# Ledger of designs, part 45: peptides against a protein of PDB entry 2AUS

Target 1, 323 residues: chain A of PDB entry 2AUS
Amino acid sequence: ADIKREVIVKDDKAETNPKWGFPPDKRPIELHIQYGVINLDKPPGPTSHEVVAWIKRILNLEKAGHGGTLDPKVSGVLPVALERATRVVQALLPAGKEYVALMHLHGDVPEDKIRAVMKEFEGEIIQRPPLRSAVKRRLRTRKVYYIEILEIDGRDVLFRVGVEAGTYIRSLIHHIGLALGVGAHMAELRRTRSGPFKEDETLVTLHDLVDYYHFWKEDGIEEYIRKAIQPMEKAVEHLPKIWIKDSAVAAVAHGANLTVPGIVKLNAGIKKGDLVAIMTLKDELVALGKAMMSTQEMIERSKGIAVDVEKVFMPRDWYPKLW

## One batch from the design tools (peptide; made by RFdiffusion4, then SolubleMPNN)

Design b1_p12_4_s3 (from b1_p12_4 with E3R L5R K10R)
Fold by OpenDDE base, seed 2:
Order: sequence, then structure tokens, then C-alpha cells
Structure b1_p12_4_s3 (fold): chain B 323 residues (1-323), chain A 12 residues (1-12)
Amino acid sequence: as target 1 above (323 residues)
Amino acid sequence: SSRIRERLERLE
């Protein structure tokens, strides 16, 4: 998620009209909510779906979705996309995750052996989805990006772990316990990161949302609820981006595929088949789509479909039709 | 009480 992508400029003379669109930081509060994502601190107890339903009730919303299920007992970072931004969760589902886990060992193991064995679990692991998962129980590989041991206290091991989406930490801990020869279980789990969303000043509770909504509706104070909701563009920060001309925005907002002439600048390293974010020159999210060309092909070609547009977010009227 | 929070607070 933290990979800084180079920006390649294709048209250095392209300008944007300041009267068109609604940049993320200039949206009226109602519009900000309609295109918002909450970095929720999910409490332990409720399901991710129950929490989404509560947010909808608290904020008087028709639609919302979450950026990847947390089990009922798991706390921490749950991105919740609101209203018109609901579909942006598709960008978060495949994103890397970080957790802090408390593992309890079923026997005594020397600290040096714990550290050595846990280091062997960095890299590719084989997992089977749990029975409670709606996912078909096929063996699959998953990547463990890193394991950082924070504390070893007898049989209790506190560690940070970065993982590929859909890695089961409970299963990882079970396999670590087997490798240690004593067995282990997951005592507690907290998610500390989901793609671009992490434990920072943007993390809010359900209680915070109740209070902040009340301050807005009863007292006319918008500041708190505005800060508690991130623009939907935050949910695509980890994706490769393509910035387009003002003249191309309305067509893409109507569901037309992005063609090469519409590109102003783009990130390096886009491959055919990648999920990409189509942005305005004001960093507004227009759409998500599948790259039909590499970055190099988008630079070298004068024509053709660059992106197959899958999900439009921008309203059709924010930019004029210039075709 | 979160055992994780209590442990993290002690490590800070």
C-alpha cells in the first residue's frame, strides 16, 4: 500500500477548469457524506455487517459497505464506504492488511526458538479457509509480508503481521503452534491496517459518530462529522492512477471506456489487467476500471482503449459534455 | 478490556 508510484506526464499543457467538479476538500457536508469513507474502529462483539447497519442508522443512510470482513471478536480498522461511495470497497478488498495478534502457546518454548520459527512464516504460506467462511474450502497460497514480534511473555506472544488479503491469522497461529511442537491458539486479534486506512487521527468509534452527527444536526456544527469522514478518494490511494482531461471526464462518468487521448498523466508500472483509478486533474475519483494497456503502451500509443471502466462514482453532471 | 491495548500501552 505504501509503494510510491512514479507519475509520468503525457500532456504537460493540460489545464483544468476550477468551476467544474467538486474536489475532495471542497465538497459541501452532505456531498462529502455521500462520497465518504469512515475509518471505523470496529468494537469486538458485533459482525462487520451489524456495524455497517448501525452506521447507516446513525447517519441516516440508505447504503453502505465495508472494506473487508472482520470476525465478530476482532476489533480495529474497518473502512466503511457510504452511499454513492459504497462500491469503492472493491478497491479495499484486495488490499494488504496488518494485524496485531496475541498468540497463546500450549507449552513452554524457548524465546530463541519462537523467534526462529516465526521468521520462517514470512513469505508464502498454504492456507485452507475456515468452515465458517462463505469461501470455497480450497487450499491456497497467501503471502505473509512481515512478522514483527513485539513481546514474548512466557506462553503469550504479541506480534504484528502484514498479510495478503484473505490470509487467516487464526490459521497462521495454528500452524506456528504446530511448528513449535506445542500447539497455539489466537487469544486476541486487532486489525491495525486495511490498505490506506490505518490507526491514525482518522480512526473513529461508533460513539464518536453518534456525537458528531448530533453536533451537526442539533447544533449546526459540521466540523466534527466532516473530519470523521474521509473522501472516497482515500480508498483508492493505494491503486495506480490515471489522470484525465476535463473533456474526457463526462464521457467516463457516463460509463464510456477511457481512450488513450484522454490521458494527461499516469502512474508508472501499470500492467494489463490491473485495477486502476481514473482521476480528474483535481484528484477527484471518476471511476475504477481494468487496465487494457500497460503504462508503456498508454504512453506510446495514440489511440485505443486504455481502461475498461467497471464502476463509475462521479455524477454525470459535474463536468460538461464536451463531445 | 483489550489485552492487546494493555500490552501495547506498556511497550510505549
Scores: peptide ipSAE 0.294, ipTM 0.881, DockQ to the pose 0.896
Fold by OpenDDE base, seed 5:
Structure b1_p12_4_s3 (fold): chain B 323 residues (1-323), chain A 12 residues (1-12)
Amino acid sequence: as target 1 above (323 residues)
Amino acid sequence: SSRIRERLERLE
């Protein structure tokens, strides 16, 4: 989400029909829910799966999915994609994460040594996944983007950490403890960010959702539930984007690959193999796909497959068939 | 609130 991406315009004369589609800010409440993502404050105690099941029950939904498992004891940011948006979680799984962690040291260490050693863990680290993970227990590298020590109180170290997806904070703390020579364990953990979702005004509890749904269904007040649910487009803000002509939208919505002539504008720095979001000129998510060309190739070429479409989100009838 | 939140709120 923090990477500013330049926008390159390929067709500066392309216009969009305001009568077609449903921009993220103009969806009727029922449609907004069908294409929604909740920035949930997961409580400690329940599994991420139990929390998703509760949301489905509270909001009377058939389908939902989460943007990356939090352990039962871990609280904080859990994106929950709803109904037709459920599969947008695939964009969030590879996204960076931030945590606040409490590390307890098993011996006394001078503060200066704690600070020096923790700074050495910024960058590439080697980890082995824990036994409880669905991931094969092979050694792998992960990036620690930053470590910020918030407080040191004797043997307790409170710190913020930004990490690559699938970095295990428990294992990081164990290795820090070994490097300090005294050992350490993770006492508490909270996730404060998952890609574009963070601790902000959009963060809601399960209790908030119960109340807001009641206000809508019993009192006819939709404002609260509308604000509690983000449009699915929020879940792709961190991805490189390609904006397409109105005439290309229906074809992509039917599962056709995006060809170069359909591109109006695109982000700089797309590489072949990148996950990209295909957008309308009204910033509606049409589909996710794999880039088959770089940004430069998409600019220079007149024809060819630009994106292999992997998942369509937009209904087939929002834009007319113009082929 | 997590003990972490309470500590963060004291540091802000």
Scores: peptide ipSAE 0.020, ipTM 0.651, DockQ to the pose 0.863
Fold by OpenDDE base, seed 1:
Structure b1_p12_4_s3 (fold): chain B 323 residues (1-323), chain A 12 residues (1-12)
Amino acid sequence: as target 1 above (323 residues)
Amino acid sequence: SSRIRERLERLE
């Protein structure tokens, strides 16, 4: 998620009307909730689905969805997208994850050997999904971006691990244990990051949400619930972005594909087939779509379909129809 | 209490 993407300006004269749309920072509280994502600290015990159901009850919502299942026993960062933002979770599913894991070794191993072997698991690993996963049990390669050993206490190894989406930490620990020759199991697991969502000041508990909703509804205090909910635009921070003209916004909001003339600026390094976020000049999420061109093609071409629009988020009336 | 939280707090 921390990939700094260069911004290429295609039209440096493009202006935006301040009266159109609802920038993330200017949404009324009700609208903010409808286009919100909660960075939830999921407790251990409940399923991710149960937690989403509780949030819906607490906040009196019709719809919500989570940005990637945590096992019942796993705590930590669970992005929960609300109402009209519910489908933004599709941007979070493929996003990298970070965990802190407690591994328990089944025998004594010298610390130097633990460190050496765990370092060998950085990079590409072969995994088979667990039996309980809804995913077909095919062998697949996954990336371990980094392993940081935080503590070695006898047979207990505390480590931070950054992984590609759908890497199974339990399986990783099992294979580390095999490589160490003594075996190991996952004693505890916490997710500390899911794409742009991490352990920071935006992380909230279910109890926080109960209290904050009460302060809003009973005391008229919006500040806490506003802070507890992130704009849906947060959920796409890790994606390549394309910023479009005000005149193109309504068409895209109606489900039209983005054409090259509508582009004002874009991130470098977009490839054909990439998931991209279509943004207004006020950094409002209009839609998610599939890039049909590279960044270079979007710069060089005067016409054509730049993005196949897959999911619209913006209401049709936020910007005027100019066609 | 999370054993992970307790250990992290000790390392900070």
Scores: peptide ipSAE 0.288, ipTM 0.878, DockQ to the pose 0.885
Fold by OpenDDE base, seed 4:
Structure b1_p12_4_s3 (fold): chain B 323 residues (1-323), chain A 12 residues (1-12)
Amino acid sequence: as target 1 above (323 residues)
Amino acid sequence: SSRIRERLERLE
């Protein structure tokens, strides 16, 4: 998520009308909620679905969705997309995850051996999804991006781990335990990152949401609930972006594919088939779609379909029809 | 969550 993508400018003269749209920082509170994502600190105990149901009740919402299931016993970062933003969670499903895990070893192992063996688990690992998973139970590779040992206290090993989406930390710990020769189990797990969402000042509890909603509805203080909800654009920060002309926005908002002439600027490194975010020049999310061209093709070509639009988020009336 | 937080707080 932290990979700064180069921005290539195709049209340096393109301007945007300040009267059109609703930039993420300028949405009225009701509209901000309609296009919001909560960086929730999920408590241990409830399912991710139960927590989403509670948020809907607390905030009086019709719909919401989460950016990737946490097991009941697992706490931490659960992005919850609200109302019109609900479908943005699809951008978070393939995103990398970070966890802090407490591993308990079933025997005594020298610290140097623990460190050496855990370092060998950085890279590609083979996993089988657990029985309770909705995923087909076939062997699959997953990437472990990094393992950082935070503490070794006898048989308790606290570590941070960055992983590809759908890596099972419980299975990783089991394999580490086997490699150490003594066995191990996962004593505790917390998710500290889900794509662009991390443990920071935007992380809120269910209790915070109750209080902040009350302050808004009863006291007229919107500041707290505004801060507790991130704009939906946050949920696509990790995706490659294409910024489009004001004249192209309404067409894309109506579900038309993005054509090459509509592009003002774009990230480097887009490949055909990539999930991309289509943005206005005010950094408003218009739609998600599949790239039909590479970045290079989008620069070199004068015409053609650049993005197959799959999910529209922007209302059709935020920008005028200029056709 | 409690044991992880408690351990992290001791390391900061």
Scores: peptide ipSAE 0.286, ipTM 0.881, DockQ to the pose 0.894

Design b1_p12_4_s4 (from b1_p12_4, 5 letters changed)
Fold by OpenDDE base, seed 1:
Structure b1_p12_4_s4 (fold): chain B 323 residues (1-323), chain A 12 residues (1-12)
Amino acid sequence: as target 1 above (323 residues)
Amino acid sequence: SSRIEERLARLA
């Protein structure tokens, strides 16, 4: 994750029992799949929902969900959370996105002017959601984190863009075209990043998944399918984290709110209302929740509700009840 | 251009 967060230790004497839980690197293959997220390279053509349905069929899964819709014609990074991890997508929906886009201009514009105008679209922009979006067509502000022009060839502009979740690249390109005075449209779009998921060695195709599942089921080779599936903990790498005592894990896994005494260490910069990941000392995801305190309050206070637990992921039996 | 398409294809 691009956001490096300081880790503040509250209890430097806290130890963890190595016999409890299932760290991401120690999950049996079946359990790894149950708590998995695929960094899928979505092909152009199918909907994100069709692709999720195919993954469910390929991997013989009951449930799966995606970390943010890509249009049918849009390819690239589609995180697909599996089975018990399905709801981890809620951490990915608000995450920043990166795209590579091909913009086609409807007239000739000097390259210097293209560069200058596109640079002005870095920062806060006002967008209206497209008609096809399930979102009410209200004007909203969105952040463009960066625009990197990769290539200009006449009327074709290839660029990388980092954006706040729910920024519409098609609308951005339309507004750039208006600002250039000639108009423009989005010719091609690929998503290159969705939060912690990017184009790297973990990116896999539907074809890869078919082959890797076959190698496992028919040949007994787990290695490929294991590598093709990331632990659900990957899907929360961009969130602020709170690490808890072994004695607090079972309570949180049962849906109890996290109280301040359960905290061993935490990231700096947590604010009240932030989505946070509650982790074990073995970096296992216990739950997602809403911070009820700042980092500073969680350090200074001896008691109180630190996190309102919204979604539990960890099974109730991985850690013993110590209350 | 063929080069832009090729770059897009390399990113795909």
Scores: peptide ipSAE 0.017, ipTM 0.660, DockQ to the pose 0.277
Fold by OpenDDE base, seed 2:
Structure b1_p12_4_s4 (fold): chain B 323 residues (1-323), chain A 12 residues (1-12)
Amino acid sequence: as target 1 above (323 residues)
Amino acid sequence: SSRIEERLARLA
């Protein structure tokens, strides 16, 4: 997820008007919430949907959505996008995930054999979605990016694992247990990362949100609730970006496709079909869309549709119509 | 406390 992308400048003379838009750091608290994402520490017990419903009640919100389901018994990083930002979760669903898992073996296995077999599960694996999943139960490949064994204590194996979105750690542990010849099950699981969201100073509990909302509404102190909510732009940090002219912002905010003349700068390595974030020169998220050109084509061409705009986030009135 | 949290606290 932390792929640093090169930035290619197409128009080095493009300036932005400081009077237009609302940069992520300059949003009034109400607007910050409307375009916010919470890095929630989901407790074990409730479903991800119940937790989203609680956040809506705590913060008096009409809409919210989560950046990828955690099972009831699974704790940790659950991004919750708020109000106008709710649809930004589509950027988080395909993002890589990290977990810490406690695996319990059903027999005694030498530590060297545990380490050797678990190393073989790095790379491409074949999985079938569990019965409880809303996803079609077809066999599919998934990537395991890394497995780091943290502790081996007899039959208990604590490990960190980085995986492609929609990899089932329970199924991984089952297959590891089969390969070890003794069987295994998932005793406990915590998600430590979901794309750009990780265990850091931005991670907050439901209790924190109750307190921080109280401080704002009763005491007039917005500091805590402001800190507890990330700008929606955080949810697209892992995507390739295209930065556009002020004159193109209003058209894209109205749902027009991005054309090549509107591009100021862009990330290297965009391919046709990639999900991209369209940004202002103030790093405001305008829209998500599908790249219709590569980075190279967007540089070389003078005209054409660069991005098919799928989801607009920015209000239509933040930038003037300059056409 | 979770068994994961307890184990991570010992390893820190």
Scores: peptide ipSAE 0.388, ipTM 0.911, DockQ to the pose 0.876
Fold by OpenDDE base, seed 4:
Structure b1_p12_4_s4 (fold): chain B 323 residues (1-323), chain A 12 residues (1-12)
Amino acid sequence: as target 1 above (323 residues)
Amino acid sequence: SSRIEERLARLA
């Protein structure tokens, strides 16, 4: 479950000018697309890169990126960040993932034993990345947050699994099969969640995108393409947030580090070194950065660098320079 | 339809 982070207010009198910026819900369609993320239902067959290339062609985009590779045979939730939002995918790479997997057992196993053994795989597991992985093949720990068995049908086990980023479900299933003594393989895999993106009304196919783009360009109907694209702010919902004064926005948008006086409110539990989203008071993403202070230090200190700004998203002109 | 989708549809 996305733990709702407490919001600590430092400046309860801070107001925002309604004339400045473009809140996620008030972007013109072209701007919405430029700062958009598609919750794509990736079909089985193509690579994640091929799918991104298709989206770029369908929507006439210069650039796009995906929020974490799905293998060719794997379907489901693939966040695709568009144009100016392309770099927001880096917030999604470390995010937790959920899958529904179909495991096929190579022998008959009593249901009670299946349930018991699969429960033992909740928690920390040791994995080696597959040979075809771009990741160094070092043994590493990964967290399995939960395993929920949905169905046991003879040798077919359907289960939901929540995992740390870069957990290999195929390897998990292989190890479950070994622990059961009969062996197993991954028959099918679907990703049902990637951080804040899940199977919901925002999930769209490539065909939907073709149709929705056509309705916009040929028929002047914006509503479908608008709904099919999420604001880039969706891609940072899982991050701790720092909300800043209107007077600080332009400086951060120019790449200046966030200093403590610019903070209006912030999430509890920020640690030094955390990836944080810097937001306006209208919940617009200004930048991603590395926290240089804890939440407590950001409350107690009157000055200093709160966030080392790594990636600016907001255009420099959305807010005026007030210095 | 995927085998997963078919199974999920039966469980819904």
Scores: peptide ipSAE 0.384, ipTM 0.910, DockQ to the pose 0.905
Fold by OpenDDE base, seed 5:
Structure b1_p12_4_s4 (fold): chain B 323 residues (1-323), chain A 12 residues (1-12)
Amino acid sequence: as target 1 above (323 residues)
Amino acid sequence: SSRIEERLARLA
């Protein structure tokens, strides 16, 4: 999520009609909710599915989905995509995660050895998915991007860890404990980040959502519920983006593939096969798709399919048909 | 280290 992507401009003269679409910051409250993602502070206790069901009940929603399961005992950042935005969770599932974990050691280990061994777990690790995972129990590599020891108190080690999606922190801690020679278990776990969603001013509780919905429905105050829900575009901030002409928006919104002439600007470093976000010039998410060209090919070519459109989010009527 | 990974792969 933190990788700054260069923006390459292909058409510097492209303008957008201010009357078309609904920019993320200009959506009426009902529409904002329909295209929203909540950065939920999941409490410990309930399952991620129970929490999603609660959100649906609180906000009177038909559909919602979460950006990656947290175990019942695990708290923290759970992105919950709402209604029309529900499918945006596809962008969040493969996103990196950060956790703060409390590891309890089953024996005494010198602090220097703890620090040295934990640093060796930065990089590629081999994991076997736990029995409770719907994932095939094959050994797989996962990246640990960083381990930051926050505190060591005797046998308790508090640490921050950045990991590839689907890394099991419980398994990591078990392996660290084995490497230390004393064994260890996960005492506590909190997720502090899921891609672009982190512990910040956008993090809200279930209680906050109850209150904010009440303020809107009973008192007519929409500001709180508006702030509590992020636009779906937040959920794609970590993806490479392609910005398209107004004349291409309606076609893509109808499920047409993006062709090279429709591109106004794009991020550097797109490879063939990458998941990309197709955006309007007003930074509205039109669709997710698979890049069929590299960034370089999209610049150099005058024609061809740039993106195979997989999931449309934008309604068909936000932009006029210009074909 | 590659040695830890090899050991972990055998324990898994």
Scores: peptide ipSAE 0.000, ipTM 0.417, DockQ to the pose 0.024

Design b1_p12_5_s1 (from b1_p12_5 with E2R E4D E8K)
Fold by OpenDDE base, seed 1:
Structure b1_p12_5_s1 (fold): chain B 323 residues (1-323), chain A 12 residues (1-12)
Amino acid sequence: as target 1 above (323 residues)
Amino acid sequence: SRIDERLKRLGL
């Protein structure tokens, strides 16, 4: 479930000027692309890096980045952040992932035993990263949030699994197979979710992107390419948010840290050290940063640094300098 | 894919 974070209002009288900024729904198509994220259905075969290179070629882009590597053989949800939005992927790297996996058992196991053992893998597991990963091969704890068995067909087990970022499903399946006593391997894998990006009406193929770009450039029809690209604000929906005064936006857009007087409203449950999204009152992403206070401290304090600003996204000129 | 075929059969 998308955990709707409670919103605490600190300044109920704060208004926003409708003439300033570019809300996600009101960006011209060129600006929408500059601040876009594609919910790509990655095909099996190519690397995530090759797919990003193809998107850059198809859409005539200078830069793009992906929200977390899928192996060549793995299909499904690959968020691809475009141009000025490219670094929003840092919000997606730590985000939870969901997969549908096909596990093949190396022996016959009663269905009741399969169900019982797979349920024991919900919660904390110890993993070692595979040899092929750029990650140091140290033992580490990871969370399995849920396992949903979709089908058991003899030795083939189809299941949905929600996991902490950097959980290896191939390693999970290997350990399930060991616990079952017969061994198992991953036959097929699809990613169905990466944080706020899921299998929905926003999921597009590389073929769709070719066609939609053609409709825009040759036929003057922007509707399809506009729908195929999500605003960068989508890539931060899962983060705790802090909404700021219009008078604070330009300072943060220039790289200044957010101070407590600039806060209008904020999500509950922010802890010191959390990655947070700094938003305008029009739900425009200004910056990502590290919370230097809890939600409670940001409410109770009259002054101090609330957020250490790590990455600015908003242009410096969208809001006037009011300092 | 084998997953897509199975999901389609299950109505998912």
Scores: peptide ipSAE 0.516, ipTM 0.951, DockQ to the pose 0.934
Fold by OpenDDE base, seed 2:
Structure b1_p12_5_s1 (fold): chain B 323 residues (1-323), chain A 12 residues (1-12)
Amino acid sequence: as target 1 above (323 residues)
Amino acid sequence: SRIDERLKRLGL
């Protein structure tokens, strides 16, 4: 999520009409909720699906979805996309994740050996998905981006770990235990990051959501519930972006593919096949799609399909049809 | 949480 992407400008004279659309910071509270994502602190105990069902009941919502399953016993960062934003979770599923884990060793191991062996698990690892996963139980490679040992207390090892999406920390700990020769198990696990969502001032509990909804409905105080819900655009911060002309917005909002003439600016390093976010000049999410061209091809070409539009988020009426 | 207790003790 922390990858700063260069922005290449194709049309430096492109302006946007301030009367069109609803920028993330200017949505009425009802519209903000309809296009919202909660950075939920999932408690240990319930499933991610039960927690989503509770949020729907608390906030009186018809639809919601989560940005990647946490096991019942796992706590921490669970992005929950609301209503019209529900499908934005597809941007979060492939995102990197961070955890803090407590590993318990089944024997005594010198601290120097623990540190040395855990360092060998940075990089590519081979995993088999657990039986309880909806994923086919084929061996697959996963990236461990970093392991940071926070504490070694006898047989208890507290560590932070950054991983590729769909890395199983329980399986990692099992393999570390095998490499140490004594065996190990996962005593506790918390997710501290899911793509752009982390442990920060935006992290809220189910209790916070109950209280903040009551303050809005009973006392007319919108401030708390507004702060507790992030705009859906937060869920695409980690994606490469393409910003489009006002004249192209309504077509894309109707499900038309983005063509090269509609592009105002774009991130560097887009490859054919990448998931990209199509944005207005007001940083509103119009759609997610698959890049049909590289950044370089989108710069050099005067015509053609730049993005195959897969999921539209923006309503069709926020921008006028200018065709 | 055993993690939260340890993190607090470590000042993290």
Scores: peptide ipSAE 0.511, ipTM 0.951, DockQ to the pose 0.941
Fold by OpenDDE base, seed 4:
Structure b1_p12_5_s1 (fold): chain B 323 residues (1-323), chain A 12 residues (1-12)
Amino acid sequence: as target 1 above (323 residues)
Amino acid sequence: SRIDERLKRLGL
């Protein structure tokens, strides 16, 4: 998620009309909510679906979706996409995750051995999805990006772990326990990151949302609810981006594929088949799509389909039809 | 939570 992507400019003279669209920072509160994502601190106990249902009730919403299931007992970062932004969760499902885990060992193990064995679990691991997973129970590889031991307190090991999407920390801890020879279980788990969403000043509770919605509806104070909701564009920050000219926006917003002449600038390192975010020059999310060309092909070619548009987010009327 | 208590103790 933290890969700084170089921006290649294809058209340095491309300007944007300030009267068109609604930049993420300039949306009226109602529109901000319609295109919002909450960085929710999910409490332990409820399912991710129950929490989404509560948010819909609290904020009087018709639609919402979450950026990746947390088990009932797991707390922490649950991105909840609202209303028109609901489908942006598809960008978050494949995103890397970070957790803080408390592992309890079933026997005494020297600290040096704990550290050594846990270091061996950085990299590729073989996992089988748990029985209760919606995912087919086939053996699969998953990447553990890093393990950071925060504390070893006898049999209790507190650690931070960065993982590929759909890595099961419970299964990781079980395998660590087996490798240590004493066995282990997951005592507690908190998700601290889901792609671009992390534990920061944007993290809010269900209680915060109740209060902030009240302040808006009863006291006319929109500041708190505005701050509690991130623009949907936050949910695509980790994706490679393609910025398009104003004259291409309406076509893409109507579901037309992005053609090469529409591109103003783009991230380096786009490969054919990558999920990409199509952005305006005001950093508004127009659509998600599949790259049909590499970055290099999008630079070198004068024509052709650059992106197969899969999901449109921008309303059709934010930018005029200029053809 | 046990995690929050430990993190607070660690100054994290």
Scores: peptide ipSAE 0.505, ipTM 0.951, DockQ to the pose 0.937
Fold by OpenDDE base, seed 3:
Structure b1_p12_5_s1 (fold): chain B 323 residues (1-323), chain A 12 residues (1-12)
Amino acid sequence: as target 1 above (323 residues)
Amino acid sequence: SRIDERLKRLGL
């Protein structure tokens, strides 16, 4: 989310019709919910699936999905994508995560040694997924982007950690404990970030959702539930984007691959094989897809498949068919 | 929450 991506303009004359589509800020409340993502503060206790089921019940929804499992005991940032947006969670699965962790050491260790050893765990680490994971239990490298020690209180170490998706903080703490020579365990864990979703004014509880839904349905006050739900476009803010002509939107919304002539502007640094968000000129999410070209190839080429469209989000009728 | 209590004490 924090990587500012340069925007390269390919067609500076491309205009968009203001009558077409529904920009994220102009969706009626029902449509906003249909294309929404909740930045949920998951309580400790329930599974991520139970919490998703509760949200579906509270908000009277047919479908929802979460942006990456939190263990029952783990609290904090759980993005929950709603209804038509449900599959946008695929953009959040590969996104970096941040946690605050409380590590308990099984012996006394000098603070200087704790700090030195924890600093060595910034960078590449080798992990094996736990037995409960759907992921094959093969050794794999993961990145620890940063470790920030917040407090050392005897054997209790409070720290912030930024990690690559699918890094196990419990396993990290176990390895830190081994490197310290005394052993350690994870006493508590909170997720403070999942890609573009963080602890901010958009973070809401299950209780907030109950109240805000009540205010909307019983009192006719939509502002609270509107604020509690982010547009699905929030869930792709961390991805490289390609903005397309109005004339290309309906084709992509029908599941056609994006061809080079449809591109108006794009982010720098797209590589072949990257997950990209296809956007309208009004910053509406049309689809997610796999880049078939680099940014440079998309600029230099006059034709060809730029993006293999994997998942369409936009309805087929928001933009007219212009082909 | 032990984390919340510690963060509050730290002013974070």
Scores: peptide ipSAE 0.518, ipTM 0.952, DockQ to the pose 0.936

